Peptides against a protein of PDB entry 5Z08. Designs and how they scored, part 99

Target 1, 168 residues: chain A of PDB entry 5Z08
Amino acid sequence: RQKDEWAKKTSSLMKQLDWFIGEHLGAMLAAEELGGPVVGELMEIDPDDLSAGFNAHGKLKKATSQPDLDRRQRRIDDIWGPQDEQGQAHKRKRGADEALAASAEMRDLIEQLMNKLVEAGGDNSATYVEIPRESAAARFLVRSKVAMFHPNDARRLRLVDFGRDLDD
Target 2, 222 residues: chain B of PDB entry 5Z08
Amino acid sequence: GLPRLIDAIEEASKIPAKRRQTPIKPTIEKLTTHLYTHGASPDSLLRLADLLTLRNHLDQASLAAITRNLYPSSTVSDEVVLRFIGALGHGQLKPTLALQALFLRWLVMVYHLLENPGVLGQVYGVLFDLLDTAAIRPQLCHLLALVTRRKHVRPFRIQAILTLSRQTGGDPNLTGLLRVFKNYYPEIIVGDATKGRASAFKHPDPQWRQHLDEIQQRRSEA

## One batch from the design tools (peptide; made by RFdiffusion4, then SolubleMPNN)

Design b2_p14_6_s3 (from b2_p14_6, 7 letters changed)
Fold by OpenDDE base, seed 1:
Structure b2_p14_6_s3 (fold): chain B 168 residues (1-168), chain C 222 residues (1-222), chain A 14 residues (1-14)
Amino acid sequence: as target 1 above (168 residues)
Amino acid sequence: as target 2 above (222 residues)
Amino acid sequence: SAFAQMIEDIMKAL
């Protein structure tokens, strides 16, 4: 009974988290990955703003300024093409695709972190997920105090023990 | 007329009750009778808003009586709205929470008479941050239910209301506000803690509404 | 639950 109530509550919270990631967090994470502001500094990122890209200071580029030739910016510029109607449609599509990719990365990372926590059976050394890169998703979880890096290896990430047994 | 009654009350409000030469109660009764019969003009509303929101020597019963009879004869300006919003929350210079609840109730009842309903949307954050104050929460949730637009429904506010709902044991007013949020984002999962009865945010005083409509009609005919 | 707290902390970080 209590396990079933916990499972239902957990499922409900996972759906809320999934919604939150898809509707809000994914776009902010995508902005950070594209050299935009750190997640939380800009709460409202329009997909059109994601498309415009960010300057070296993490500020939205004005649509009229020539993009500085940084390698990530070239990918943005190669995607953005000329400011014709087709170019704008491709820009919007790409901003949406980056937000979807960031959402998927965050979901996958949370899932891996939770699975490792369950599998470890209380062994804190076994709770680490190996991350291929320090992503905006990983940094966000650490800033949120939800996850922590291994003290000696920044490629290993685990959930913070909130002092409640997973069974409670 | 109404301006002279307000003048007398403004002067009396500067003086402690024990030092007044004349009792203020008869003047308050004349004011409330006048407000009930004719309503308050925009200029009179602003002066009365200052009397209600600024710290003075008027007793709580008099302030409550004025608030209960604060019928606008016309529209309600942004300045009047902002006086009442500025009076909300905790502080030694702020009105009592009981009086703040009456102000929020008044704003709900006159919402359709605001010159610019958008003014409440601009101060949405200020209103939302007061939801933890139990004494004003019922009226605050009702006002927020009227004011909320898609731009106000943010993840942090969804979480804040869910957390507060859990902490309060599922306050029906919070559940009602969360239902308003769900109209903009159907995917919001109202967890088991919110299976409780949601408030429908019905008009707080139908008789007051009817009397307001009568006052408003007399102005349209003049 | 630890999970509920995790979700709360994620949302508070915004």
Scores: peptide ipSAE 0.157, ipTM 0.318, DockQ to the pose 0.076
Fold by OpenDDE base, seed 3:
Structure b2_p14_6_s3 (fold): chain B 168 residues (1-168), chain C 222 residues (1-222), chain A 14 residues (1-14)
Amino acid sequence: as target 1 above (168 residues)
Amino acid sequence: as target 2 above (222 residues)
Amino acid sequence: SAFAQMIEDIMKAL
């Protein structure tokens, strides 16, 4: 009974989280990666608006007639990549693709973190996931106090063990 | 004025957000507005560099907002540059890699305002050794492209870039940096190992540049 | 943020 209620509640929360990642958080994460506001400052970002990029104040740029400016708005790891001559339709697609990629990264990171926590069997040293980069997703989890970096290695991330802090 | 805003932020930075008596966001907004309008003096730049690079209780949004509005009204000192360079890399006391990328981007955008561009050449090794860090690599390659001189183009660095380029599947920024190296040593084969399109290292933000130029022009007229 | 709380609630449920 209690296990079934817990399982139902967990399943419901996971569905809500997955929905929230896909519908809202992915766009916010993508905006942060593109040099926009940090996640939580702007709660509603349309993925289509990501194509316009952000100004120095973190506000959405109006579609400027300068296609080259919008092409420079990229993830930190791809800012200097080849500028494809893509029309306005490709810009919107790019914003959506960035939001999808950010959503996938967040989902994957959460999954890895949870799997490591389960596999570690209570060994806190074994709960670390190696992250290839410090993403907006990773930073969000740390800011949310859901995850923490290894004290000596910022490439290693783990979930905060909420269970131990309650029993002590 | 700007110094008083910095004072307030410095004091707030010592205190966790939950323990602050007043929200810092309005003060950050005033600071960023001031910076956008007037730029930062050399003294203010140094203080802001400390706020940005030293571990404190400021949120990442605030730090990013300050960095995005960090227009020099004058020159950029070696000390300011070294604060940002010292903040690069991995470690618990280091800023986030996202913020480090913004710092490197800033250094690229203000490179022409450095009091001594040679200071970056002195720390070339430190910068070069960070090329494996994917999150900062684009901006780092751009900065290195500006800084690189013949004395920096050594066989071990050529090999390191070639190796890293192969490992990354031909990162266009690494290919761009190799092209810069090739300008000093034409015998460098950038060829089949770097099948990627090279970055042209274009200015990262033309609007930011234009606004910086407007701030700098006001100084020259004064 | 509402999302941070949601994650926290999920983690507490784990």
Scores: peptide ipSAE 0.090, ipTM 0.283, DockQ to the pose 0.138
Fold by OpenDDE base, seed 5:
Structure b2_p14_6_s3 (fold): chain B 168 residues (1-168), chain C 222 residues (1-222), chain A 14 residues (1-14)
Amino acid sequence: as target 1 above (168 residues)
Amino acid sequence: as target 2 above (222 residues)
Amino acid sequence: SAFAQMIEDIMKAL
């Protein structure tokens, strides 16, 4: 019974996390990777806005106000097709593709971190995942205090085991 | 002239190589020859920055060749700088890391021609956060060494670079950047793990510098 | 569960 309730609760939480990653976090992570704001500074990023790009301050470039931003946007439009529905669809698709890629990276990283935690059987030294780079996803997990880098190697990331600190 | 060559390359960049009616290589060679001989005006630099930084159908060899010949005939605007900075990092829409390294190298070589060197100081955080990317780290450290001011040398960045230096086994470029930080905060202990000789951040290409000076001199005589 | 706390911490960080 308790195992089944735990399994159901865990499954429900995983679905909620997956939804949260897909609907909110993925776009914010993609924005950070594209030179936008750090995750949490801009609460709502439309994947469509990712295509407009970000200024040096991490703010969304509004199409209308800077003719040179319009030139970059026009040039993206010129390179990727006319500003017709297809060109806008290609831009939206790219913003969506970056958000999807960021979402996939976050999901994969969380999965690896959780798998290592389970496999380690309580050995904290065995809970580290090797990350190829310090991604927006990795940085977010560390800022959230969900994960921590190895003190001597920031290519090694582990979940913060909240359970053990309560039993000591 | 240069604008017509850029027009032809912009049009060709919209089309996959296999679907082009004419090879683009001869036009790229004409462009690079023109750039080598005359440099690029501010307007041409902006157009070329967009060709280099925005995803298009140009091959990596052509993009690299343009970047290697990207001599400014005048100043470099904030807009041009921000195009290159905005092209850094990871992502499917970003240029290759090899091309990003060339952009950073270019920014180092033209730093003295920036209309506003302070623009790089405004994006210091973006540059600093890319230090984990090994492929661009040498040029990135060199650029940061030029850009760093006292306001950028914060405790968290000192700790970050010390940590990264330990993890990389004392990358000489990181040690060089730590030396720049130490100029502002002498108490920074570059730990013994930096057995590596600090990079001196010498000019990446003395021949390129000399040729740039020749192009810049012609502008002063006109 | 550590996972529930993780999710809560992720959601609180935003």
Scores: peptide ipSAE 0.159, ipTM 0.312, DockQ to the pose 0.072
Fold by OpenDDE base, seed 4:
Structure b2_p14_6_s3 (fold): chain B 168 residues (1-168), chain C 222 residues (1-222), chain A 14 residues (1-14)
Amino acid sequence: as target 1 above (168 residues)
Amino acid sequence: as target 2 above (222 residues)
Amino acid sequence: SAFAQMIEDIMKAL
């Protein structure tokens, strides 16, 4: 009974987390990765705004017609997109793709962290996930006190041991 | 102390080996022993970075030995990083490609000790443009895997790495870097380039890492 | 539960 309630609660919470990542956190993470504000400093980031990029101060670049960046970006979009007139639709799509990918990275990281925690069977040394990079997702989890870097290896991340409360 | 050893090597580096009054090798051995035991302070790291990256009369074996023992006792400054980055690529005044590969390996191994990891992100383009240099590509891909952020993953770079992967017959390091890019753009079809095994970018030297950790721990206790 | 707290902490960090 308690295991089933825990499983249901865990499943419900995972769905809520997945929703939260997709609807809110992904865009903010994408903004941070693009050199925008740290997650939490800007509550609502439109994925469309991500396409404009950020200045050196983390502020949204106004859609100034920088024709040269648009030319290189068009050349890039010309490589990956059909050559047709819809250049503006590609910018919006890019911001959305950026939020989606940040969401995917966060989901994958959480999944890996949870899997390692389960696999470790109480061995704290085995709970570390090797991260290829310090991502906005990783930094966010650390700031949230949900995860910790290994003291001697910033490439290793683990969930904060919530486990003492399971045996009590 | 370490500063005096560096002074002696700096002076010797100005003179061709055949014109030196004393062999430098014993002083290099003392330096490398000291570095292995105590590491290098930020100031010493900067001086050693200049010694390693600037054209001088030191032999390649000595430069390689210093680089292999270049344990930071504390942090690594932006200035030190930029010295090593500036030494990369082709040119008559630049270090050998073999030594450049050691520098890149070093940057990978000390990445967690950088005062500002963002400095490598600022020079991302410089690093990326060197991917065609086969001799440094393995370590360069590893460093780029650490440095890459979403802002760096641009369609032109995706296309460039795909093109280079085809040209190289699917270099595993390029495939590994493409996997890092794919974390940012899941839609990246690692097409024919995926027929190869991707590099996992494992730590280049676990023993070196352990020894670095021991040096760093002594600082935290002091 | 640890997981519930994790999710709550993630949501509170925003």
Scores: peptide ipSAE 0.167, ipTM 0.317, DockQ to the pose 0.062

Design b2_p14_6_s4 (from b2_p14_6, 7 letters changed)
Fold by OpenDDE base, seed 4:
Structure b2_p14_6_s4 (fold): chain B 168 residues (1-168), chain C 222 residues (1-222), chain A 14 residues (1-14)
Amino acid sequence: as target 1 above (168 residues)
Amino acid sequence: as target 2 above (222 residues)
Amino acid sequence: SAFAQMIQEIMDAL
């Protein structure tokens, strides 16, 4: 009885999480990956402004155009900038595809993290998932206090052990 | 009981050690033993916070011993937190920096028992402005790593940490805090700030944690 | 449950 109630509750929560990822979180994660605002905050501050640093008076230094920052900014401009009508349709489709990809990445990452936690049997060293990159999904889980990076290796991510309540 | 022990210490704290008729050390030992066994209620925590943070005639060893045994039996109120935060920094009326480091360590260890963790977020600026104080920086960075939310990560604070990191030769605790900030601003380059390793911000005292858990479990069963 | 808490924290992070 209690196992069945737990299984039902877990299944219901997983469905809610899946819905939340698909309907809300995926698009925001995609925007972050594309150099847009970090999920949950529209910061008016241009990322280029942050990279340029501030002078001693807290004023933004002019971004020295690093070519890679220009590519990211171009991607942001390509995604969020005013484009012609044909550019907008391609932009919307690309945005939808990126949102789906981000949703899939988040789902896969959560699944891997949970599987590693179960497999580790309480060994914290075995709970790390190797991530190919620091994604918006990974950063979001860390900001949510659900996951932690390895202190010396940003390619390793684990769930925070919410510990005792899995067996109770 | 604990209240009577606190009463005796409060009265003794008003009198210079040389003018006390009775040594306070045996009463401090009784208090610390009681705290170790049973923890402190919210009311007792508030009284002990005042005793620890306000200027009085207690010796540093006694204050440190109380702080090391300051196990909450339940939750930690905003008022208790604010007493410890108010005691931080430089000033003639403030506790020693060594004692302040113990307070910050305590806040880290009891963070999960705060009635309102948001209270630390409200005083984030006060905490952040103390990062230049080397004696408390390790515990301060650890506390900030727990408290930091998106609203706290601002360009001026990023720049302040980067600047301070350069000035300190790459303090690992500052690098650890920058890594926390990087979760909110991915463009932060942690490696340029320091040649050093980032702090992992591990629990400061695993034995203290285990003992706290035992005290907290007794409450849930009662 | 730890899982319920995890899901809640994910949802509350927005």
Scores: peptide ipSAE 0.318, ipTM 0.734, DockQ to the pose 0.108
Fold by OpenDDE base, seed 5:
Formats: sequence, structure tokens, C-alpha cells
Structure b2_p14_6_s4 (fold): chain B 168 residues (1-168), chain C 222 residues (1-222), chain A 14 residues (1-14)
Amino acid sequence: as target 1 above (168 residues)
Amino acid sequence: as target 2 above (222 residues)
Amino acid sequence: SAFAQMIQEIMDAL
């Protein structure tokens, strides 16, 4: 009985999470990946300042055309900038595709993190998932205090065990 | 009981050690033993916070021993937190920097027991402005790593950490804090600014944590 | 409980 209630509650929560990822979080994650606002509280920083990023000296990069930042800025401008009617349809489709991709990435990451936690059998060292890149999804989970990076390797992410020691 | 021990220590704290009729050390040992066994109630925590943070005639070893055994049996109030935060920094009336480091370490270890974790976010600026104080920087960075939210990650603070990191030759605690900031500002370059490894901000004392959990569990059963 | 808490924290982070 308690296991069945737990299973039902867990299933219900997973469905809610899946819905939340698909309907809300995915689009926000996509916006972050494209150089838009970081998911959550809007900082009183101009989106242009966010897109410019910070140089190694912690100064806002002047909008000097770094090609990769230009590509993200172009993607932001491509998503959020006023484009002509034909450009808007292509932008909406691209935005939807990026939101779907971000949703899929978040779902996959959560699944991997959960699987590793179960497989580890309580060995915290075995709970790390190797991530190919620092994604908006990974950063979101860390900001949410749900996940943490390995102290020496930012390519390794694990769930925060709310019941066990961070003793790796 | 604990209140009586605190009363005796409070009275003794008003008198210079050389003028005390009785040695305070045995009473401190009884206090620390009691704290280790039972923890401190919210009321006792406040009284002990005052003893630890206000200038008195207690010796540094006694103050450190109390701090090392300052297990909350319940929650930690905003008032207790603010006593410890108010004790930070330089000044003739402030506790020693060594004791301040112990207070910061304590706040890290009891962070999950705060009645309002947001209280530390409200004093974020006060904490951040102390990062130049080398003696407390390790524990301060750890506390800031727990407290930091998006609203705290501002360009001027990013620049301040980067500048201080350069000045310190890449303090790993500053690099660790900058890595926390990077979660809110992905554009922050951590690796190029600091040749050092980032601090992991691991729990400072696993044995202390385990013992705290045992004390907290006994409360839930009462 | 931990999983429920995780989900809640994810949802509350917005």
C-alpha cells in the first residue's frame, strides 16, 4: 500500500515535471542557450549586456564582434528581434525547435542523473553523470540546488542527495 | 541544566580571569559536554551567540570550544544569525578573525537549520565586502556559495572577485565563488582568470554533521 | 520524499 501510494505520487510528480519542462521550462532554457535571460529571476541587466558577456577581466565585453557571441546574439536577434513577416514564421519555428531540443536535453539529463543515483547504491562517487557541455539545463539544476558539479571537473554532474553526505 | 551553565559563564565573562574566584574552565567543559550531548535550544543559542560575539573576558580557547560544540537542537533564528554577522570584520570590539572564521564555518554547517535562509541574502553585501580579509575568506566564500542567488550576481561583484583573484594569485575559494556566479552568468570566464583549482566547498566537518543529525533526530521524536 | 523534493525544487526555481 505505501509503496503503491509512493509509486503513484512519484508517477504523478514525474508527469507534472514533464509537463512543466515541455510547457514552460524548455522555452526558457532555449532562451538561455541562445544568450537570452538566464532561467528564473530577470536580472536588471540589459539583455544586450548579457549577450555581450564578461571578458576574462570581468568587464562587460563591449559589443566587439566575437564571431561566436555574434552567432548567439544573432540567434537572440533572430528569436526576439523585429523581423519581417517571413522572418517571424521562421523565427517562431526555430524558437519552437530550440524549445523542444532544450526540453529533451533537460528530460534526458534528469533521467541520467536519476539512473546514476539509483545505480550507485549509495556510493556518491558513482552518481556523477558526464555531461558533454555546460548547458542551460545543467546550470538550472545547479541553481535550483538539485544538482552539483564535481569540484574538480565541471563535466561531471550529480544530484544533490537530500538524504546523504556530499562527502566525495 | 544548560541555562544554569550559561548563567554562570555570563557572570564569569564580566570579570577578568585573574580576578575570578573560581576557574571558569570546568564550567566551560560542562557546557561543551552538555551542548555535545543535547544541543542548544533557540533561547540558549541566542545567549551563547551574545557570549561569543560581544566583547567579554572569556578566553579565546573557551570561545572556540563553545563554537565547536554549538549544535542547534532546533532551528536557528534570524537574530542568532545576525549576531554572528554583526561580529564580522575589523574593529577593537569585534571578535578575533580566527573566531570569526569559526562563526562562518558554523553558519555553513547549520545553514539548512536557519528559520529564514533569506536573512543571509539580505546581508549579502556585508559578507561580500569582507572578501578582502584573507583570514576569513575561505569560510566566507563557502557561505557566499550557499547564499548566492541571481539578484546578488552583479557586474561590479564579478569584477571585484576577478580583481581580488588576480591580487591573491588565484585563491581557490574565490575561483570557487566565481564558479557559482557562472551558473547565473555563463559568460564568466573562470579558467583564464585564475590558474588555480576551484574550491569544492565541501562540508567542513562530516563528523560534526553526523552528530548534528543525531541531535536533530532526537528532537523530532520528542 | 527526496525525489518529490527534487521535483518541487525544480518547479520552485522559476
Scores: peptide ipSAE 0.321, ipTM 0.747, DockQ to the pose 0.105
Fold by OpenDDE base, seed 3:
Structure b2_p14_6_s4 (fold): chain B 168 residues (1-168), chain C 222 residues (1-222), chain A 14 residues (1-14)
Amino acid sequence: as target 1 above (168 residues)
Amino acid sequence: as target 2 above (222 residues)
Amino acid sequence: SAFAQMIQEIMDAL
């Protein structure tokens, strides 16, 4: 009985999470990946200013170093480019595809993190998932205090165990 | 009980050590033993926070011993937190920087027991402005790493950490804090400014944590 | 459950 209620509750929560990822979070994660605002904050920073990044002095990089800025600026220009109906449709489709990709990445990451937690059997050293890149999904989980990076390796992410000593 | 021990120490704290009729050390030892065994209630924590943070005639070793045994048996109130935050910084009326480092370490270790973790977010600026104080910087960065939210990650603070990182030769705690900021602002470049390894911000005392958990469990059974 | 808390923290982070 309690196991069945737990299973039903867990299934319901998983469905809610899946829905939430697909309907809301995925698009916001995609926007962050594309150099838009971080999920849940419109920084009053001009997107152009955000795209420039910070120099070693924490100042906005002036638009001087062209090439990698050009790719992001092209993505921004592809996102903010002329509002013709075809461009908007292509933009909406691309945005939808990026949102789907971000949703899939978040789902996969959560699944991997959970699987590693279960497999580790209480060995916290074994709970790390190797991530190919620092994604918006990974950063979001860390900001949410649900996950943490390995202190020495930003390619390793684990769930925060709220019930066990995080230090092992 | 604990209240009577605190009463005795409060009275003794008003008198210079050389003018005390009775040695305070045995009473401090009884207090620390009691705290280690049972922890401190919210009311006792407040009284102890005042003893630790307000200028009195207690010796630094006694204050440090109390701080190292300051196990909450329950939650930690905003008022207790604010006493410790108010004790930070430079000034003749402030505790020593060594004791302030212990307070910050304590706040890190009891962060999960705060009645309102948001209180630290409200004083974030006060904490952040103390990053130039080298003696407390390690524990301060650790606390800030726990407290930092998106609203705190501002361009001027990013710049301040980058500047301070350069001035300190790449303090690993500042690098660690900047890595925390990067979670909220992905465009932050951590590597170029800091040749140093980032701090992990591991729990500062696993044995203290374990003992705290034992004290907290006894409360749940009562 | 830890999972329910995790989900809640994810949803509350927005």
Scores: peptide ipSAE 0.330, ipTM 0.757, DockQ to the pose 0.104
Fold by OpenDDE base, seed 1:
Structure b2_p14_6_s4 (fold): chain B 168 residues (1-168), chain C 222 residues (1-222), chain A 14 residues (1-14)
Amino acid sequence: as target 1 above (168 residues)
Amino acid sequence: as target 2 above (222 residues)
Amino acid sequence: SAFAQMIQEIMDAL
């Protein structure tokens, strides 16, 4: 019973995560890879600092009360937004392709990290995934405190052992 | 192989052209042909980065030819990146500004192959302080557009770009970089300096990109 | 579960 409930809960959470990656995270990861904002960094930014506009003299202006969501969407639109009418369709397509690629990379990385955790059978040394580069996906997982790099090898990433709760 | 070609060029680079027993040009041509066909391994990239960035007796045409054919067959290490960054700016020991512009263009074109893109973020200040150097500004702004994160977007840097934009009559590359900054501070008013079209920071060389992709694919199949 | 917590942390990081 508990294993079945855990399996159902895990499956439901995986579906939610997959949706979240596809609908939200993938585009942000792609934006980070293209030189856009760091994923999740906007949440730590005081909305007042974001709203504190710089004038033509580089002085902070007082924040106008536009909602953070509208600002985030506008930033995504500014990063991915087409500059020219003919370039619009190609830029949108390219942006969509990059978001899909980033989503796939994140899914694959999470899957590898989870598989290594299961395969390791409690051996923390065997839980490391070798990553080809420090990607936006890898950095995001580290910033989220979900993953950590090997202290001596930045090419090795593992899930944070939340495992005080796995033995219970 | 590539290592032997690099060895020969390294030895020749220590000797003034007038004192060389053999012309180096045929060896450079063999090197560039090899690089075009196979790319450079991480180890070869490091050695080539030293040849390109350190003062030696190689001619500018040879250095430019190597840089134009500097296709990574794999990833680009932090060490390679730092060699090119260390070669930027003014000084008698530095490469020419024309060659520095090629290095910056190369970094833009291989940015997706960096082992750690964060290394460029660590040297952000060094890059940013070179924006007044007109000869490298276009490529520098493009690289900064890729590298910029919230931590780099500071009031003093916003003011510096605005000031430099006014001084340059609205350089489109500076306006492009300021648009990147505006993603972090949407209230940045670019003012009358916006009369210029902002650079879109398009890929500098689509043919070079395509050829790089072909080299990278061959490695994934091996 | 550690996995549920992980997913929650990923979702909360945004």
Scores: peptide ipSAE 0.268, ipTM 0.365, DockQ to the pose 0.065

